Peptides against a protein of PDB entry 7BDX. Designs and how they scored, part 239

Target 1, 212 residues: chain A of PDB entry 7BDX
Amino acid sequence: EMGAAACTLLWGVSSSEEVVKAILGGDKALKFFSITGQTMESFVKSLDGDVQELDSDESQFVFALAGIVTNVAAIACGREFLVNSSRVLLDTILQLLGDLKPGQCTKLKVLMLMSLYNVSINLKGLKYISESPGFIPLLWWLLSDPDAEVCLHVLRLVQSVVLEPEVFSKSASEFRSSLPLQRILAMSKSRNPRLQTAAQELLEDLRTLEHN

## One batch from the design tools (peptide; made by RFdiffusion4, then SolubleMPNN)

Design b2_p23_6_s4 (from b2_p23_6, 15 letters changed)
Fold by OpenDDE base, seed 3:
Structure b2_p23_6_s4 (fold): chain B 212 residues (1-212), chain C 212 residues (1-212), chain A 23 residues (1-23)
Amino acid sequence: as target 1 above (212 residues)
Amino acid sequence: as target 1 above (212 residues)
Amino acid sequence: MLEEIERSGRIADRRLAELDLGR
């Protein structure tokens, strides 16, 4: 309980750039993010057995950790830190996104996808995650999620890849051959306005790339 | 491990006034400080049996919690919050300081005494803690500690009481009758310059009060 | 710390939308 409360408070205050700088400026940042990855992994591995209620202290703790990572990645120095000094955490997030089933741990997926999107603002970060083994299949796996918020953040991450020619060119063939176009088209007709807009924008971006 | 790491980071960033305001501005501050008191109490109660190594994750966690309380109390809005909305935590700190033996959990004692000193900067806080049952005997109990840092912070807290006439007058009789003068005089000759100075200043303040 | 090579355009402009206040 106390761990979850402390971590939740740290998550809340990490919304400040100054706090992110303070987190990173200490000698404990590396250790913290290393243990963060391990903790998130342990949680996801624990889901294969006992239905840990999503409202448990453990789930809240992991959500807060994912939130902290997201908030750190929202800041330039935070992205640089993650890309240079916490690549294992990025690999862990990618792995965990693959290990989770559609509809499972939706909130955690959203936060992890948000963190990856933020990392993708850094060109080095985008290159790193997009070159990860199985990255393209992972995106399509995640896009099969019934949750509109998960799908939204997948589309945003896909867009981040597509809008960087240097990165997109490396995987363009695999991307085009496996693109779940019908799924994205269906999302462009969603009643969820955020999902609808994201899908429409991505479809427009893809059309622009085909004409080039 | 992760809880201790998160709490330690929260402790570090709580050194900022903006972070303290952010902690208090959330809807989770009350719950956090309530659980903080319970966690600290549980830790101290656990010391009566198995020698929890002072370097354990649990000890680090509790030190971080005490550090957060100290940092919150260092800020005006934090003191006001503690005095108005977290009196149970103040009572817990006073109780824990009484439950610990001389030389036991020195670092925790120091942090708790620092927090009480910071609270005492608020006149309402000073009134509250000084009117707590057994407060004067507690000060003398703590002053028997072999650790110079503990004694230093006890002397500072005593000075905070002595320098407020409205508060001191209420307990002046008990204070004068139980004052460990020889102990304070011995501290005024300490090789520790901080302790020496604090003891000398307190002795001067006490002499001034006897002439009034 | 090395300066970030931040991407420009719509991607970078949307970074604040990914902040969570831990509510």
Scores: peptide ipSAE 0.069, ipTM 0.812, DockQ to the pose 0.064; fails the geometry check
Fold by OpenDDE base, seed 4:
Structure b2_p23_6_s4 (fold): chain B 212 residues (1-212), chain C 212 residues (1-212), chain A 23 residues (1-23)
Amino acid sequence: as target 1 above (212 residues)
Amino acid sequence: as target 1 above (212 residues)
Amino acid sequence: MLEEIERSGRIADRRLAELDLGR
């Protein structure tokens, strides 16, 4: 309980750039993010196919951790730190996203996807993530999620790849051959305005790439 | 381990006034400080007369909690919050300081004393602390500690009382009758310059009060 | 402080800070 409370407070204050800088400026950042990955992994493994209650202390703790990662990745120096010094954490996030079933731990998936998106603002980060084994299949796996927020953030991450020719070109063939176009088209007609817009934008971006 | 790491980071960043304000501005502050007191108490009770290793995760966690309280109390709004909304935590800190033996959990005692001192910058806080049952005996109990840092912070807290006539007058008789003058005099000759100075200043302040 | 060259365009403008939405 206390751990979750402390971590939640840390998450809340980490929305500040100055706090992120303070977190990273200390000698404990590396350890923190290392243990973060391990803790998140342990949590997901403990689910053993079951749905964890959203209100459990363990869940809240892990959500806060994922939130901290997201907030760190929202800052330039935070992204640089993650990409340079916490690649294992990125690997872990990718792994966990793959290990979670559709509809399972939605909030955690959203946070992890947000963190990956934020990391992808960093070109090195995007390159690293996109070169991870099974990245493209993972995107489509995640896009099969029934949750609109999950799908939204997947689409954003896909867009992040598509909008970077240097990265997209490396996997363009696989990407095009496996693209769940019908799914994205369906999302472009979603009643969720954010999802609808994201899908529409992605489709437009994809069309632009096909004409070039 | 993760809890200690997160709490330690929170401690580190809480040195910022803006972070303290952010902590207090949220709806989770009350719960956090409530659980903090409980956690600290649980830790001290678990010692059962033994010395806890300084490097244990439990110790580090509690140190971080005490550090957060100290940092919160270092800020005006933080003091006001503690005094108004977390008096139980103050009571707990006073209790724990009394329950710890000389030389036991020195670092924790220092942090707790620092927090009390910071709280004492707030007149309401000083009044509250000084009116706590057994406060004066507690000061002398703590001043018997072999650790110079503990003694230093006790002297500072004593000085905080002495320099506030409205508070000091209420307990002046008990204070004067029980004052470990020889101990303070010995400290005024300490090789530790901070302790020496604090003791000297306190002795000067006491002399000033006797002449008035 | 670590420096970064952010990607230009729409991606960079759409960074996501996450507030504590926990209960």
Scores: peptide ipSAE 0.049, ipTM 0.805, DockQ to the pose 0.058
Fold by OpenDDE base, seed 1:
Structure b2_p23_6_s4 (fold): chain B 212 residues (1-212), chain C 212 residues (1-212), chain A 23 residues (1-23)
Amino acid sequence: as target 1 above (212 residues)
Amino acid sequence: as target 1 above (212 residues)
Amino acid sequence: MLEEIERSGRIADRRLAELDLGR
């Protein structure tokens, strides 16, 4: 309980750029993010067994960890830190997103996707993530989720790749050949306005790429 | 391990006034400080049994908690919060200081004493602490510690009481009758310059009170 | 201090900070 409470407070205050700088300026940052990845991995591995109550202290703890990573990645120095010094954590997040089934741990998936999107604001980060083995299949796997918020954040991450010519050109053939166009078209008609807008915008961006 | 790491980071960033405000502005502050007291109490109760290695993750976790309380109490709004909304925590700290034997958990004792001193900057806080049952005997109990740093922080807390006429007048008779003058005189001759200075200054303040 | 070459445009403008602990 106490660990979750402390981590949740740290998540809240990490929304400040100055707090992110303070976290990263300390000698404990590397250790923290190393253990973060391990903790998240252990949690996801534990889900296949007993239905851990979504509202457990353990779940809240892992959500806070993912939230901290997201907030750190929202800051330029935080992205640079993650890309240069926490690549194992990025690999772990990608792996965990693949390990989770559609509909499983929606909140955690959303936070992890948000963190990857934030990292993708850094060109080096985008390159690293997009060059990960199975990245494109992973995007489509995640887009099969029944949850609209998961799908929204997948579409945003896809868009971040599509809008970077240097990165997209390397994967364009695989991307075009495997693109679940019908699924994205269905999302563009969603009752969820955020999902609808994201899908429409992505479709427009994809059309622009076909004309160039 | 992860809980201790998160709590340690929170301790580090709580040195900032803006972070303290952010912690207290959240709806989770009350819960955090409530659980903090319980966690510290559980730790101290566990010490009478197995020699918990001082370097354990549990010890580091509790040190971080005590450090957070100290940093919160270093800020005006933090003191006001503790005095108004976390009196149980103050009571717990006083109790734990009494439960620990001389030489036991020196680092924790120091942090707790620092937090009480910081709280004592608030007149309402000073009144609350000094009016606690057994407060004066507790000061002398703590001053029997063989550790110079513990004794230093006890002397500072004693001085904060002595320098407030409204508070000191209420306890002056008990204070004068029980004052371990020989112990304080011995500390004024300490090889530790910080302890020496604190003891000398307290002796001067006490002499001034006898002349008024 | 770590410096970043940040991407421009809609991607950078849509960075996500999670402030709401209520989720």
Scores: peptide ipSAE 0.091, ipTM 0.815, DockQ to the pose 0.047
Fold by OpenDDE base, seed 2:
Structure b2_p23_6_s4 (fold): chain B 212 residues (1-212), chain C 212 residues (1-212), chain A 23 residues (1-23)
Amino acid sequence: as target 1 above (212 residues)
Amino acid sequence: as target 1 above (212 residues)
Amino acid sequence: MLEEIERSGRIADRRLAELDLGR
């Protein structure tokens, strides 16, 4: 309980750029993010067994950790830190996103996807994530999720790749050959306006790339 | 481990006034400080049994909690919050300071004493602490500690009382009748310069009160 | 609940090319 409370407070205050800088300016940032990855991994591994109540202190704790990562990644210096010093954490997030089943731990997936999206604002981060083994299959695996918010953030991450020619060119063949076009088209007709808009924009972006 | 790491980071960033405001501006502050008191109490109660290694994750966690309280109490709005909304935590800190033996959990004692001192900057806080049952005996109990830093912070808290006539007048008779003058005099000759100075200043302050 | 996630998390609206700050 106390750990979750403390971590939740840290998540809340990490919405401030100054707090992110303070976290990173200390000598404990590396250790913290290392342990963060391990903790998130342990949690996800535990889910295949006993149905941890979604509202458990443990879940709250892991959500807060993912939230902190997201907030750190929202800041330029935070992205630089993660991309250079915490690649293992990025690898872990990618792995965990793959290990989770469709509909499983939706909130955590969203936070992890948000963190990856934020990292992808950094060109080096985008390169690193997109060059990760199984990245393209992972995108489609995640896009099969029934949750609209998960799908939304997947589409945003896809868009981040598509909008960077240097990155997209490296995966363009695999991307085009495996693109779940029908799924994305279905999302462009979603009743969820955010998902609908994101899918429409991505489809437009993809069409623009085909003509150039 | 992760809880201690997160709490330690929160402690570090709580050195900022803006972070303290952020902690208190949220709806989770009350719960956090409530759980903090309980956690600290549980830790202290565990010490009479198995020698928890002083460098344990649990110890680090509790130190971080005490540090957060100290940092919150260092800020005006934090003092106001603690004095009005977290009196139970203040009571807990006073209790724990009494439950710990001389030489036991010195670092925690120091942090708790620092928090009480910071609270005492607020006149309402000073009144509340000084009117706590057994407050004067507690001061002398703590002053019997062999640790110079513990004694230093006790002397500072005593000074905070002595320098406020409205508060001191209420306890003056008990204070004068139980004052460990020889102990304080011995501290004024300490090789520890901080302790020496604090004891000297307190003795001067006490003498000034006797002449008025 | 999603609003709470959004309140606690930040997402950049647009991708930016960040220069290597040499750190």
Scores: peptide ipSAE 0.041, ipTM 0.792, DockQ to the pose 0.073; fails the geometry check

Design b2_p23_7_s1 (from b2_p23_7, 13 letters changed)
Fold by OpenDDE base, seed 4:
Structure b2_p23_7_s1 (fold): chain B 212 residues (1-212), chain C 212 residues (1-212), chain A 23 residues (1-23)
Amino acid sequence: as target 1 above (212 residues)
Amino acid sequence: as target 1 above (212 residues)
Amino acid sequence: LPQPVLVELTREELLWARRMSSK
């Protein structure tokens, strides 16, 4: 209980850039993010065969941790910190996104995807996550999720890759050969306006890349 | 471990007024401070007969909680919140300060005394804590601590009482009859300049009150 | 619950931010 309450407060205040700077300026940041990855991994591993109690203290605690990572990654210095000093946490997030089944831990997936999107604003961050083993298969695995918010944040992350020629060129062949075009086309017809827009924009970006 | 890390970060960032406002502006503040009191009480109760492991995760967690309370009480809106909405936490801190033996949990005592001092800047806070049963005996109990920092913060809290005629007048008879004058005089000769100054100032304040 | 901070950028803003991050 107390841990979840403390992390929830820290998540709330980490929406401020000044708080992110204060977190990173302390000598405890590295340890915090190291333990964060371990805690998130332990939580996901504990879900094997169990019904996820979304309202548990443990769930709330892990949501707050993922929220903090997202909020840190929203700031330029936070992205740089994560990419330079917390690569293991990024690896953990990528791994956990692969370990979770479609429809499982939707809220956690959304938070982790948001964190990766925020990281991808940093060119080094984008390079790092896109060079992760199985990154492209992971994107398509996540895009098979029935949740519109999961799919939205996957599309945004895919867009972040395709808009960067230096990164996209390295994966272009694999990307094109495995692209779930029918799924993305279907999303461009979604009644969810955010999902519809993200899918349409990605389709436009992909068309632009085919003509170049 | 993770709880201690999260609380430690929250403690660090709570040194900012804007962070204190953000904590208090959330719907989680009341629950957080309620659980804080319970957690601190559980920790102190667990010390019965055990050697306090100062370096334990539990100790660090409780220190961070006490630090957060102190930092919240450092801000005007934080004091008002604690005095209006978290009186049970103030009662808990007063109780725990009485339950701890001289030399026991020195760091925690200092943080709790700092929080009470910060609360005492608020007139309602000063009234509330000074009207607590056994408050004056508690001050003298705490002043018997061998630690100079404990004694310093007790003297500062005593000064906060004696400087407020509306509060001091209610306790003046009990205060004068039990005042450990020899102890305070000895502290005014301390080699610790902070303790020396605080004791000297309190002696000056007491002399001023005798001539009025 | 707290809300996560999602950076919402246009294509142009994302490209600009990425170029700034590479300096």
Scores: peptide ipSAE 0.316, ipTM 0.827, DockQ to the pose 0.240
Fold by OpenDDE base, seed 1:
Structure b2_p23_7_s1 (fold): chain B 212 residues (1-212), chain C 212 residues (1-212), chain A 23 residues (1-23)
Amino acid sequence: as target 1 above (212 residues)
Amino acid sequence: as target 1 above (212 residues)
Amino acid sequence: LPQPVLVELTREELLWARRMSSK
């Protein structure tokens, strides 16, 4: 309880750039993000057995941790910190996104995907995550989720890759050969306006890349 | 471990006025400070049995909580919040200071005393704590501590009371009749320059009040 | 729950931000 409350407050205040700078300016940041990854991993591993109630203190705690990572990654210095000093955490987030089944822990998936998108604004971050083993298959696995918010954030991350020729050229063959085009086309007809727009924009970007 | 790490980061960033405002501007502040008091109380109650190692994650967690309270009380809006909305926490801090033996949990005592001093800058806060049952005996109990830092912060809190005629007049008779003058005189000869100065200033303030 | 900070960028803004990160 108390740990979850403290972590939730830290998440709330981490929306400020000055707070992110203060977190990172301390000697404790590295340790905090290391333990964060371990805690998130332990939580996801615990889900295979017990129906941990989505409303548990444990789930709220992990959401707060993922929220903090997202908020840190929203700031340029925070992205640089994560990419340079906390790569294991990025690896953990990618792993956990693969370990979760479709429909499982939707809110956590959204937070983790938002954090990866925020990291992907940094060119080093984009290179690092896109060069991770199984990254493209992971995107398609996540895009099979029935949740519109999960799919939205996957499409945004895919777009972030597609818009960078230096990164996209390395994986363009694998990307084109495995592209779930019918799924993206279905999303472009979604009743969710955000998902619809994201899918349409991605389809436009992909068409542009086929003509070049 | 993770809870202590998160709480320690929150403590660090709470040194900023803007962070304190952000903490208090949220709907979670009341609950956080309620659980804070309960957690601190549970920790102090656990000390009667097990020699909890001063370096335990639990002790560091409680120190971080007390540090957050201190930092919140350092800001005008934080003082007003504690006095208006978290009086139970102030009552808990006063109780815990009474429950701890001389030489026990020195660092925690210092943080709690600093928080009470910071609260005492607010006139409503000063009134509230000074009107608490057993407040004057508690000050003398705490002043019997062998630790110079504990005694320093007690003397500062005593001075904060003495400097306010509206508050001091209500308890002046009890204060004068129970004053450990020999102890304060001994502190005025301390090798610790901060303790020496605080004891001298308090003795000067007391002499001024005897002549009025 | 607190809201996560998602950086919302247009295509052009994302490209610009990425170029700035490489400097």
Scores: peptide ipSAE 0.314, ipTM 0.825, DockQ to the pose 0.232
Fold by OpenDDE base, seed 3:
Structure b2_p23_7_s1 (fold): chain B 212 residues (1-212), chain C 212 residues (1-212), chain A 23 residues (1-23)
Amino acid sequence: as target 1 above (212 residues)
Amino acid sequence: as target 1 above (212 residues)
Amino acid sequence: LPQPVLVELTREELLWARRMSSK
């Protein structure tokens, strides 16, 4: 309980750039983000046994951790920190996104996808995550999720990759050969306006890449 | 481990007034400070059994909680919040200071005394804590501590009381009858300059109150 | 629950931000 409450407060205040700078300016940041990855991994591994109540203190704690990572990655110095000093955490987030089944831990997936998107604003971050083994299959795995919000953040991350020619060129062949085009086309017809727009924009970006 | 790390970061960032405002502006503040008191109480009660390693994650967690309370009380709105909405926490801090033996949990006592001093800057806070049952005996109990830093913060809290005639007048008889004058005089001869000064100033304040 | 800070960028803003991060 208390740990979850403290972490939730830390998540809330981490919405401020000055708080992110304060977190990173201390000598505790490296250890914190190292343990964060381990804690998130432990939580995801525990899901196969006991149906952890989604509203458990443990779930709330892990959500807050993912929220903190997201909020740190929302700031330029936070992205630079994660990419330079906490790559293991990025690897963990990618792994956890692969380990979670469609419909499983939707809120956590959304937060982790948001963190990866925020990291992808940094060119080094985008390079790092896109060069991760199984990255493209992971995107399509995540895009199979029945949750519209998961799919939205996957599409945003995909867009982030395809908009960077230097990054996209390295995986363009694999990307084109495995692209779930029918799924993206279906999303462009979604009743969810955010998902619809994101899918439509991505389809436009993909068409531009085919003509070049 | 992770809870202590998160709480330690929250402690660090709570040194900022804007962070304190953010903590208090959220809907989670009441719950957080309620659980804080319970957690600190649970820790102190556990000390009689297992010699909790002073460097344990649990100790670090509770130190961070006490640090957060201190930092919140350092800000005017934080004092007003504690005095209006978290009086149970103030009661808990007073109780815990009484339950701890001389030389026991010195760091925690210092943080709790700092929080009470910060609260005592608020006139309502000063009134509230000074009207607490056993407050004067508690001050003398704490002043028996062999630790100079504990004694320093006790003297500061005593000074905060004696400087407010409206508050001091209510307990002046009990205060004068029980005053450990020889102990304070000994502290005024301390090799610790901070303790020496605080004891000297308090002796001056007490002399002023005898002549009025 | 706290809200996560999602950076919302247009295509142009994202490209600009990346160019700034590479410097």
Scores: peptide ipSAE 0.316, ipTM 0.827, DockQ to the pose 0.239
Fold by OpenDDE base, seed 2:
Structure b2_p23_7_s1 (fold): chain B 212 residues (1-212), chain C 212 residues (1-212), chain A 23 residues (1-23)
Amino acid sequence: as target 1 above (212 residues)
Amino acid sequence: as target 1 above (212 residues)
Amino acid sequence: LPQPVLVELTREELLWARRMSSK
């Protein structure tokens, strides 16, 4: 209980850029983000056996950790820190997103995807994430999720890739050959306006790349 | 491990007034400080049996909690919050200071005493703490500690009481009858300059109160 | 629960931010 409460408060205050700078300026940041990855991994591995209730203290704790990572990645110096000093955490997030089944741990997936999107604002971060083995298959795996919010954040991450020619050119062949176009087209007709807009914008970007 | 790491980071960032305001402005502050008291109490109760190593994750966690309380109490709005909304935590801190033996959990005692001193800057806080049952005996119990830092913070808290006539007048008879004058005089001769100064200042304040 | 800080950027803002990250 207390760990989850403390981590939740840390998540709340990490919305401040000054708090992110304070976290990163300390000598404990590296260790904290290392343990964060391990804790998230341990939690996800525990899910295959015990039906951990989504509202458990452990779940709330891991959600807060993922929230902190997201909030750190929202800041330029936080992105730079994650990309330079916490790559193992990024690898862990990508792995955990692959290990989770469609519909499983939706809130955690959303937070992890938000963190990856925030990292993808940094060109080095985008390069690192997109060059991860199985990244394109992972995006399509996640896009098969029944949850609209998961799909929204996948589409945003895909857009972040396609908008960067230097990054997209490396995976363009695989991307074009495996693109779940019918799924994205279906999302562009969603009643969820955020999902609809994200899918429509991505389809526009993809059409632009076919004509160039 | 992760709980202690998160709580330690929260402790570090709670040195900022803006972070304290953010913690208190949230709907979770009351619950957090309630659980804080319970966690600290559980830890202290566990010490009578198992030699918990001072450097255990649990110890670090509880130290961070006490540090957070201290940092909250360093801010005017934080003192007001503790005095109005978290009195049970103040009661718990006073209790735990009484339950701990001289030389036991020195670091925790120091942090708890620092929090009480910070609270004592608020007149309502000073009144509340000083009107706690057994407060004067507790001060003398703590002043029997072999640790100079514990004794320093006790002397500072005693000074905070004696400097406030409205508060001191209520306990002046008990205070005068039980005052460990020889112990305070010995501290005024300490090689520790901080302890020496605090004891000397308190002796000056006490002499002033005898002549008025 | 706290809200995660999601950076919401236009296409142009994202491209600009990315170029700034490369300096």
Scores: peptide ipSAE 0.315, ipTM 0.826, DockQ to the pose 0.231

